# Ledger of designs, part 39: peptides against a protein of PDB entry 8BZL

Target 1, 228 residues: chain A of PDB entry 8BZL
Amino acid sequence: SYDRAITVFSPDGHLFQVEYAQEAVKKGSTAVGVRGRDIVVLGVEKKSVAKLQDERTVRKICALDDNVCMAFAGLTADARIVINRARVECQSHRLTVEDPVTVEYITRYIASLKQRYTQSNGRRPFGISALIVGFDFDGTPRLYQTDPSGTYHAWKANAIGRGAKSVREFLEKNYTDEAIETDDLTIKLVIKALLEVVQSGGKNIELAVMRRDQSLKILNPEEIEKYV
Target 2, 242 residues: chain B of PDB entry 8BZL
Amino acid sequence: SRRYDSRTTIFSPEGRLYQVEYAMEAIGHAGTCLGILANDGVLLAAERRNIHKLLDEVFFSEKIYKLNEDMACSVAGITSDANVLTNELRLIAQRYLLQYQEPIPCEQLVTALCDIKQAYTQFGGKRPFGVSLLYIGWDKHYGFQLYQSDPSGNYGGWKATCIGNNSAAAVSMLKQDYKEGEMTLKSALALAIKVLNKTMDVSKLSAEKVEIATLTRENGKTVIRVLKQKEVEQLIKKHEEE

## One batch from the design tools (peptide; made by RFdiffusion4, then SolubleMPNN)

Design b1_p10_4_s3 (from b1_p10_4, 4 letters changed)
Fold by OpenDDE base, seed 1:
Structure b1_p10_4_s3 (fold): chain B 228 residues (1-228), chain C 242 residues (1-242), chain A 10 residues (1-10)
Amino acid sequence: as target 1 above (228 residues)
Amino acid sequence: as target 2 above (242 residues)
Amino acid sequence: SSMARTLERY
């Protein structure tokens, strides 16, 4: 059967391993990204951290560079590989081009990496989707999404993971110019979107904010509760 | 579902990696290993299953391995796989020391091995390692640390955790009895014995069937010590008297 | 179900 092979085309033109990798993404914790006017916000569902687990080691939002951060849904170990390679590329770009990467550039790099793993013999697709947010050097906020196929697009707002459908439906209804008029409203929009699928409020949400010309800030639970 | 469980690099229709799951299942049948973080140290406790009288080498530790001066690990799963991974950990730690002239941070060593484990789940011609590890260590960045990793290449930091046989029950007991912020190494040792006594499939806990290592700081140096049999006997006796 | 309790793979 074609679905038992390496990533090959079925008779009807499907790449089953890519589709199944997308199913792995759907098992992941929900992640949300929203582009505001002068802010980008990532929110992730925190699965109940086991009482004895160190919260420091349970991070679903990571910096790729000073101007770019990423959230993911799917296989955590796969994500670590992608993150590490992306970080190396960001640093390499700074050394060779003498400027930080654009959000589109690093997204394309990640997308290309994923695509290669769909076409290389003896490799399986990455079981992750990613939301990549940041600012270009001109101060333009960006949000991109990648999937296991290596496809990527720019978004105003999007969601990935197990609750993505509900969150996207919420965003489609509530993402307006008025809803993102201020940084605080944009943050509130992300939190409200996540609360569609996350139980028990701010304790189960990881939230990252990047403002223009500012470093990535991870909000603490108390800060998140102010927006709820 | 069985159609997708034969190859290591194939997702099931549901997005599962069955070979990774089966490796984890194999670990569930291995001897129990515990890790407990205390304020003044960290410990590993492991079940010793191979007590053959004819073994020529008195292995002081079957399941606990010193990785460097600041780190040790315990293994649950396939012994041969464990030997490969523990050797790799030592090599990574040594390479880092040679390159940077300082010990590798604990989490970096864990992640380096986890990347190897992950690769064996993604590249063809390989099977997942049938091994979970507990890591104990000290570094200048985070002090005493406890980590767990599995065949998927995932890892996490813990205050207390368990791998191997009856690990779920052990974790439940640890959650009940672990006092956050008040855990001394002495209390951690007592807790380890308590949990092992309940989770090991033995009628009576004996010192010959338990390995315990502690990691402490003395005079600005890390000290990794495997407890002597007599010390373990005393801990067991104390537990039986309570 | 028991394997899901140790480390979150997803």
Scores: peptide ipSAE 0.191, ipTM 0.687, DockQ to the pose 0.575
Fold by OpenDDE base, seed 4:
Structure b1_p10_4_s3 (fold): chain B 228 residues (1-228), chain C 242 residues (1-242), chain A 10 residues (1-10)
Amino acid sequence: as target 1 above (228 residues)
Amino acid sequence: as target 2 above (242 residues)
Amino acid sequence: SSMARTLERY
């Protein structure tokens, strides 16, 4: 019965609804994030867009602010709620503090939001994990991950979603200072990592790049193929 | 696993929201609704099931609702839920117009409702809406648009899609016959009739059982028109001759 | 088997 209640502890100390939300994340498309020297890169597995679906509406990578973007794995509708709340907070921060959010700040905000949804008896957890990347005001590139529990950590590289295990194993082997020495090499690393789980090459990859003092750029399929 | 279906929308051990899935299953038994995007317009075609001979009130449209001057929607699912959601869409659109002195962008209206739907899947004491919607509209940002939303609060843009009874078969037919870049409103209407004729398990499609609305632009204004029965009859007749 | 869905939920 404990696994059926809105986020309560089991006798053995498990929060089953949080664990089950993590299982929902594992059903999501694979996303990968890599922090380079002066670049952050997000890559997402494109599931074959149904014929006649507008590709514009199937974006897995979104901007939270000019200096922060996010990829997610899990329930798309849940993600939209988190994204909207994060965007509002980014704007609010600019108004009140007169500076853009740090990547850590907005990550902590999102994490706190998720955590609250694990503690209220009237709410289920968010069924999403997120990779949050961007630049702090000082130009430092950052990568953070959040999960349904509301935990967050900083990463050099990480992956979420259905193929995350294989992608992480690849990154653990191949993430070196040499592998991220240039922006192009960093992009190649992300693509190679995704190709561990994505079939049919660059056509099934969404890739976003943010360089220092630049806006988020989503690469087109032709640009991606140059790195394959 | 069966015990997770009887409670407030919670995750199953496999990470599934069964109440949302069951709501979608319920929609599968509702009347068919089609949407088709053309170069010069967008249309909704819906099955009319409640032809009660004793209905004194001629419902102008059972399943197609005008939302504002630039948008309309069609609904598949629980009628009471549909009424609530369509009213909410109208309110959202009017509040936006009042605040910004311009019509709400199509996708923004869709997302606003989808956020409401999502909330009903996450908060305790609520059930998902047993409704899917097709939205047609025009705005200055993207021109003619077609969207679909479901009980989860997810949505997508489409060139053509179907919800309700036999939706999978209809979508397959649309995928086969939809010609990208060459779709006129006229050809879209013909395609709608073709698909409805095959998906509605009726030997002969009748105009009484089909509602069709078109959204076009005339002289810089959006025109939403529900086709008259005679016009639908002509479309059916033309299909039978081909 | 997961129910065939028109919209991707995950």
Scores: peptide ipSAE 0.276, ipTM 0.753, DockQ to the pose 0.488; fails the geometry check
Fold by OpenDDE base, seed 2:
Structure b1_p10_4_s3 (fold): chain B 228 residues (1-228), chain C 242 residues (1-242), chain A 10 residues (1-10)
Amino acid sequence: as target 1 above (228 residues)
Amino acid sequence: as target 2 above (242 residues)
Amino acid sequence: SSMARTLERY
């Protein structure tokens, strides 16, 4: 039986495969999430699409449901699996509970899935972290982050991936009530945060906005340049 | 540490999946396959390496497979793995057709297989598939399409791309010569021959060593055609005269 | 090899 435990404790009590999965996340494109007053914003570093590649097939931000979207850092193929599972759960919840998921609920679901892959025989951890944003039914904006271990927390603002440290440092200094007073200021904050690690301005940023009672909107490069 | 090289589904300390990388490296030594998207069609061109004197003269596609009426693929890598994956693609396409009474959209077929590939990188006791694929297709949503997938379960859409031996050089040539918005199927065929002539490790390109398939729309139907040797010879001859 | 990395994994 090849049902071998892959993720095991070291003598020092470390789960090395989880730690190494975190290293895979650090190789990912930088993603940032910010919770405003009545808006949630996701921004992702857009790596230069190879010449002749179709840009429509390179998406770093995706909808999980009408009220929830996700950005990720790490292994793209792993992310697709998680996204698909989450989408199915969102639909299942709507059918069984007759309400959309809360952002916390779907985050917890994803976290539980990830945790199981750290403890199941013959499975490696997912090599992804995720920023999950959206609105609860009461109109409250939410931002959650989850990592390969299955741990999750709520945030006002956070970043994941290659440039996460620099972006987080920027956010720690600049995230104030004044900085998120309006939707436009919140968007500007995300762009400024990403510009700490992204070269060549707005052309290399993918930006998604979700406002209360509105669907996910992905901004085009021209719209992004207005905030630069 | 050599420990991370031998196990199929473990991360290295740097967050790398070595078995996936090794599978991709193995594909780099396989015969060249290229795909080119045109305004009026899409094509696959593949190197045929297994020429045996006793092979039956029956038209044999070594690397190009019809998946359904609207899609075909080419493969680079381990032949046995390719057979398994191409069969799975056909099954997925048929199941979709039965369930929805319409052909599966091209990207959905690609993603379904990619999820299978990904699983073989995450579940213990399994090795990654040693295969990359190029997909050509048509659907009502996006028209003519070209996709590439690798052992990791990642995929992307392309205007033109190449897998297998000398793929990097081929991609470079495609980048130089591909004219977006102006590419006809005729010009794409000429470009394919040009690139193969430079990337294949042969002194002279011959029709027996090249497989070409085109996907077009005629009278509201998809037509997948594998070119005859005589047609390929004419393309090669035309290239040599230029 | 970098040559085989036509698709970004991360």
Scores: peptide ipSAE 0.197, ipTM 0.688, DockQ to the pose 0.622; fails the geometry check

Design b1_p10_4_s3 (from b1_p10_4, 4 letters changed)
Fold by OpenDDE base, seed 3:
Structure b1_p10_4_s3 (fold): chain B 228 residues (1-228), chain C 242 residues (1-242), chain A 10 residues (1-10)
Amino acid sequence: as target 1 above (228 residues)
Amino acid sequence: as target 2 above (242 residues)
Amino acid sequence: SSMARTLERY
């Protein structure tokens, strides 16, 4: 069947394995990204960790470089591969170009990687979407999304994963210049957006903040509760 | 036979490459892109389907890509494939510039990419790119040029053409209204709006749903310009008054 | 329900 052929077009022009990979993303925990004026914020739904699981082992937000971080939705194992490749590329770029990657550059790299996995018979698509945020060297905040197909776009705000639709609808209504006027308001916007789909308040949210000329900061639950 | 549907490198008994045909079907579902060659320039007009409030407006164009100082392209089909191919076009153009210290001729750039596309139809383990491109450019050899390429690696020069959704109908309209030797950029823009209005599955054509780029020569330099929404609105308004 | 038009992937 055409739906099982990884790199084969259906008669109607569909790549079913890519579409099914997108369904895998929809099963993932919700992630949100928002670009503020001088801040980028990632928020992720914490899956109820089984009582015996170490909460520290499930980080859904990771640094790719000092100026770039990523959240993902979908298959965690697939994400590890992408993250590792991206990190290597970031380091390679620093060595060869003598500057950090732009957020667009590393997004394009990841997107190209994903695309290649949709075109080789020996490979399946990555079952992940990613929100990639950071700052370019000029201090411009950036937010990009990429999906299993290798498509990528720049966003002011976006969401991926299980609750993405509801979160996006919220962001479409509430993302204004006024809503991102300050760093705190931007953080609050992300939290409010996540609360549309996350139950039990700030305890089930992971938040990462990157401000201009600052390193990635993961907020503690107590810090998150101050915004709720 | 199901076997011929699943392999890119196998001819059917009828001599068909089904995966190439199916890639073309994918392109048929993409937004419409038009190209029109005029005496004083060339243009691309593309349907903009992705209007999201949360998109970052940083893009030169969603569907139109600058390749170098003398060339641009529009894409119809799988966006991720398009991104790979447009990046490759840029690389080819830059490598040529570096090697020969002059811009790559338009047709040579098109041919180079077409060879890549063709390879993806012939080598095992590869699928065709689900992308057609329109190329606009200027070079000292042929002046203003318009090309089209498809997933097979085939290409051709055109005075006017269309790819994507309702491309056949658009081409028919272009054939009827295109006046050889008399086409100004102004008239070409009007024609583009006319054709898009009929081919886009929208009740009313709006400037938000159309991207237009023009390529002209000014003071011995190529100028690639994306029209502002206000300019597109004026073109639409003018069409509605006719 | 403004179905946020999914970015055309095609």
Scores: peptide ipSAE 0.064, ipTM 0.538, DockQ to the pose 0.028; fails the geometry check

Design b1_p10_4_s4 (from b1_p10_4, 5 letters changed)
Fold by OpenDDE base, seed 2:
Structure b1_p10_4_s4 (fold): chain B 228 residues (1-228), chain C 242 residues (1-242), chain A 10 residues (1-10)
Amino acid sequence: as target 1 above (228 residues)
Amino acid sequence: as target 2 above (242 residues)
Amino acid sequence: SHMARTLERY
């Protein structure tokens, strides 16, 4: 008998498969996002890659388009599916609307995709949360978060994954207009936030920055160490 | 029987759709939403639970959605489901406007969404939407209107109603205090604050925890306005002085 | 410790 409905309501009104997908997110590496004045920054904890594993294959920050970047926490295989679909949508939008997607648009697309997998026969929820950052065409920096349920919200700063609570508590205390006054201060804020849960050292952090009218830049460990 | 609990489109031996009932149970855990119809307008009042310092303030309303120029709704239940349904409402309303060159009548928009909800209870092993909605609107056929819909695809028109947490208690209070034919928008706002103050599980009602929208007619146009925090504070203060 | 409550799903 095909268990046709994987995600169903419990008697008390819970969607257990969505809740369990959120538990999968909590097992993921910590990711943090911060919106500055003219910069968006993503940081992710680097898990110690096995000695024989190619580090190139363990990227947790990826571009969706020239103006949009995403970090995720949770199931890497699930993330790959979402990333690929989002990239296709970004390109489709450029072809049909003749403009890049807004960060909100692509977030809503991803959120809708996730929601459908909570309501489709024979499909389980995606076991990922995502931080989506970028710039709208008007030059406004944006940060959004999505979860396995398909909810999304705009944030000034947020964190997902194992250390998200500690990182978020740090950000709640330290995110001020003064703390994001410059690009460098914004980058420092992200690094300091991650250091709440990651052992000290640029080698343990993956960091990506996107400035207004600039492409995504992934910082190397030496560049990160300058901020530590 | 556990077997009927896990299938979305199967009647129990007693003729119950358990997945629809369980979806309604999920809504009972959501923040309270009130709707009140007045002679000169209609309002929605909703509990705001998600107050986070790091949220981007660009979201003027978390639980109240403008659907078109003549209609708005509030939602209780799963936020992701609500986002899908509110987007669908906007699309239906826009398609109607394009086709007929006039705004969709309020009840027709409500019915169109209810048909979608109902389909998810009957067809193809999809779970019900875990969302109830309150709709406020104006049209030339019935004037100011308030509707409620649930996961089953049922709907009804109301003078005043409540969905979400403590909805039964709120409805009881509304029944006691609602004066038919004498309800002004001003009195409706006061009633909304009174009911929320009693039904919200908070020690003190604050403006940051309440969203209120009003729908009125001015110079032959519908005006949908979300009250500013200061206006809500004044309403709360007035209630505390009474 | 204000646990940054995950946005209530509901």
Scores: peptide ipSAE 0.050, ipTM 0.563, DockQ to the pose 0.029
Fold by OpenDDE base, seed 3:
Structure b1_p10_4_s4 (fold): chain B 228 residues (1-228), chain C 242 residues (1-242), chain A 10 residues (1-10)
Amino acid sequence: as target 1 above (228 residues)
Amino acid sequence: as target 2 above (242 residues)
Amino acid sequence: SHMARTLERY
């Protein structure tokens, strides 16, 4: 019965609704993030779009601000809520503090939002994990991951979603200083990592790149194929 | 019985708050955190469970948080809850500093957070925080201090205590080995290693799995320092030689 | 299979 309850502790000290939200994340498309030296890269598995679905409308990677972008795994509808609130916060911060948010700041904001949804009995957890990447004002590249619990950590590289385990295992083996020495190598690393779980090569990958002092760039399939 | 399990504001017929008890159970599964008060300082020692190769090297300890210039805390329990509470502690401390133009006394900061925790046990639609904290600090009123708080909003001052996994066993060991009035920071560090070695579910204690912070006074200022891995290794080595 | 120790969530 505790499994169907609001987000309360079980007798053994578990928050089952949070755990089940994590299971929802595992059903999501795989996303990967890698921090390079002067680049951050997000890659997402493109789900086979139904024949009648407009591919243009399915973006798994979104900008939160000029210096921050996010990929997510899990419930798309939940993600929209988080994204919108994060965007508002980024703009608010610019207005009030007169500087862009740090990647950590906006991650903490999102994490706090998620955490609150685990503590109110009238709400369920968000069924999403997110990879948040960007640059701080000092030009430092950052990668953070957050989950339905509101926990967040900084990463060199990480993955979320259905293929996350395999992708992480690949990254653990292949993430080296040499592997991220250049922007191109970093991009190649992300693509190779995704190819562990994505079939049919570059056509089923969405890739976003943010370089130091540059805006977010979504690579087209042709650009991705150059790295394959 | 089951009706009382899902509501935080309802006492059982026996006067129990099950959600608070279950939150404490959650903390029992968390990594061990230890605090020891010495004559010349206070320390926190925490189990580091999150050793992942892909984690970004964060200069900040995972389990030990600086609250202000005079206080730090360690957490056992749900990390997301801990992040919220540690942020709140920082805000409370800063608001006090702004209002009174002096640092918040250690116990007052602890009490302020405990009131928040308590509220989450009393008001409907909220669950308790699944977090216990150890606080170390210095103030002009009581000098070096160690506090513990739990999900109920209860707190107490301690000479030595432990939260998280195997906390009961750790506390028992501390009771046996803690020497009142004779505890130096050096001896406290040795004691911390000794206790962690016995309470952590590891065959061998390694420096990678332990975070230690010390709080001391130097030239009339509080110094909070996280020990480097090499320093922790030396402490472990010394313990193994004894 | 060394399951990457999941970040301590609890």
Scores: peptide ipSAE 0.053, ipTM 0.548, DockQ to the pose 0.028
Fold by OpenDDE base, seed 1:
Structure b1_p10_4_s4 (fold): chain B 228 residues (1-228), chain C 242 residues (1-242), chain A 10 residues (1-10)
Amino acid sequence: as target 1 above (228 residues)
Amino acid sequence: as target 2 above (242 residues)
Amino acid sequence: SHMARTLERY
């Protein structure tokens, strides 16, 4: 017997499994993304790394390609699957098109992947939202968000995960042209936004910076403290 | 709500995968497994529960499996599921070796299996694996390593950790007694015995109820050794004298 | 659930 589709419409038109996947996202660590003028910044709440845990294996921000990185909120194992597929696609694109992906392209790919898992029999939605940042070939900084439904939009700034509401409220108030006038100010904005929900200061923040024509840089705790 | 408890690939209204949680609960009832990373090696210690007089002298550990020349694992949970997963680990490692003519990096082997576990949480018609694993290994990239994975397909690297029965208490003890940067394999073995003595639901710790494997480097080769019963007895005796 | 989840799933 073919197992019934797990993701079905309710009588009132809701896709409950997608909505519940969004609840899984809300249980995730908070992630924030900000697009500056010539910089994109991702910040993630580090849950208290257990004293005996290897920090190397606790990464919430990852590179998809040289020009694109991603943060996520929700199920870590689900995220790994999405990340791996996105990385393969980025490499495939380089081979077939002879150019790096645009941030929009890879976002659309991820979104389409997520959407298929909302419509395929015997599959549940991915329990993740993602913030995808990077630079297009023309040097334009981009920030996109995806959710479990497979929807995606471009943002100036956004947040996902358990503290997303508070972080977004902060960003709505504080995201101005002046606040992102410099790279340092943009970084500071992200840190301040995360500090709305993160306890114990810079020790519990993972921060990634990508500047125009530069590789992804993960800031160490000492570098983060300079902005606090 | 019970309606979300029975299906393997359904989110609850709260965004929980109950079948994964229940699989983890099942693992909590399994025999205790410990892993400890030292400067000069890494070890696994596991509770042996199946002591039956009619069992032929099992030369092989019940819960510790050699995966390749550079890696071993210990399992907590459903034995049949563990057998499937350990076989997959061996196959993945072998395929990599054949393809690249070098041993698979430790973390890469762990992630490959974790992707399989994850799939069993996302694709219908199958239940999650009722197994957590501890992995010990050596590779040229990171040296000695210890990993833990669970039914969700999540994993992490550790200096010391525990799975199975009383794992929370064991982890707490490890946090208290593990000295970062100063851990020798000898001290790790002593710590393993100490923790097992407190976490195993036995009146007296005996060598027959404990399996220990060490992974070391000798002359540029990885050596995986299961301790003999006499060696374990000596470790227990030393602990009792302290 | 009293089991201290050693691995965070979220």
Scores: peptide ipSAE 0.200, ipTM 0.681, DockQ to the pose 0.674

Design b1_p10_4_s4 (from b1_p10_4, 5 letters changed)
Fold by OpenDDE base, seed 5:
Structure b1_p10_4_s4 (fold): chain B 228 residues (1-228), chain C 242 residues (1-242), chain A 10 residues (1-10)
Amino acid sequence: as target 1 above (228 residues)
Amino acid sequence: as target 2 above (242 residues)
Amino acid sequence: SHMARTLERY
């Protein structure tokens, strides 16, 4: 069966293991990213944490470096491997080049890693898509998206995971220069976009904000409710 | 047959490399890319499929990549595979320049990548790259050149060719309309629009769905230019008036 | 409404 083999081409030219990895992404919690003028915002759908589960351990948004943050959709265990490798690369770059990575650089690194897992024997593709946001050294805000195939593109706004279609449709209609004119408006846009697929308002949203020359800030539920 | 289809690239009893053939099928589903050699230049014309309002950069060149000052390529097939190969082409060209203090000859760059592609068909634990490339370039040895390479690592020089969706029909049209020795870059551009209009799975050709790059020589220097959307629109309009 | 098409895989 072509679909159960290590990533090989089907007779009609499909890489079924990559396509099935994309199906794993679609099962993931919805994540959204928006690039503002001087801000980048990531939002993720909070799955109901089991009563006894430590909320601290269920992070869908993570820092890769001081200037770069990532959200993902798909297999959490796969994401952990990618995140760890990306963090090591960010530190290595600081040591060898004496500058932090650009958002594009670390995205390309992650994309290359994913691509290699689609072409190496005995390996399956990573079952994750990622939204990578941050600031370049020149202060330019960036948003990139990667998928299981190792493709990547720069976006103004995008979404991944189970509700991605509805969220993207909302963003296509509502992402304007006026809608991102201020930091607060940009945050509000992300929240409104997530509310297309998330029930019960700010309690079920994880939101991270990175402003120019500032560290990643994860908003608490009370801060999120102010924008609703 | 199934045993040879699903394993690492091995020969069938008939001597076929099915994984290479299947990689070529993947390319057949990709957007169309054309290359045309003229007396005064070379061009690439490619279908743009990724038109998204939320993309940050208007990719002036989704499928056309500058390799060095004297060469560019277009890609048909798996985008992630294409990114790896185009990066490798740039590295090969740069290493050659550093070693020899002159630009790499066009055919040598193509051959170097083709050896890599071939290795991915022969060594265990690898799959073929699902990518074909068209290369345009200029060098002092052969002047303006057009090459095509496929997942097998095979390549050839062309006067005009096509890869991707409906490539066979495009090649047939090119064979009919290409005038050897009389092809100007202007005529080549018109021919590219004519062929794309017939081979793209669109009711009407639009400038937003087409990327065109030209490679010319001006004052002893190679000039690689991606046509602006307005310029492509003018070419389409001119074709509709003929 | 330009439905967000998936990026080309191939």
Scores: peptide ipSAE 0.055, ipTM 0.563, DockQ to the pose 0.030; fails the geometry check

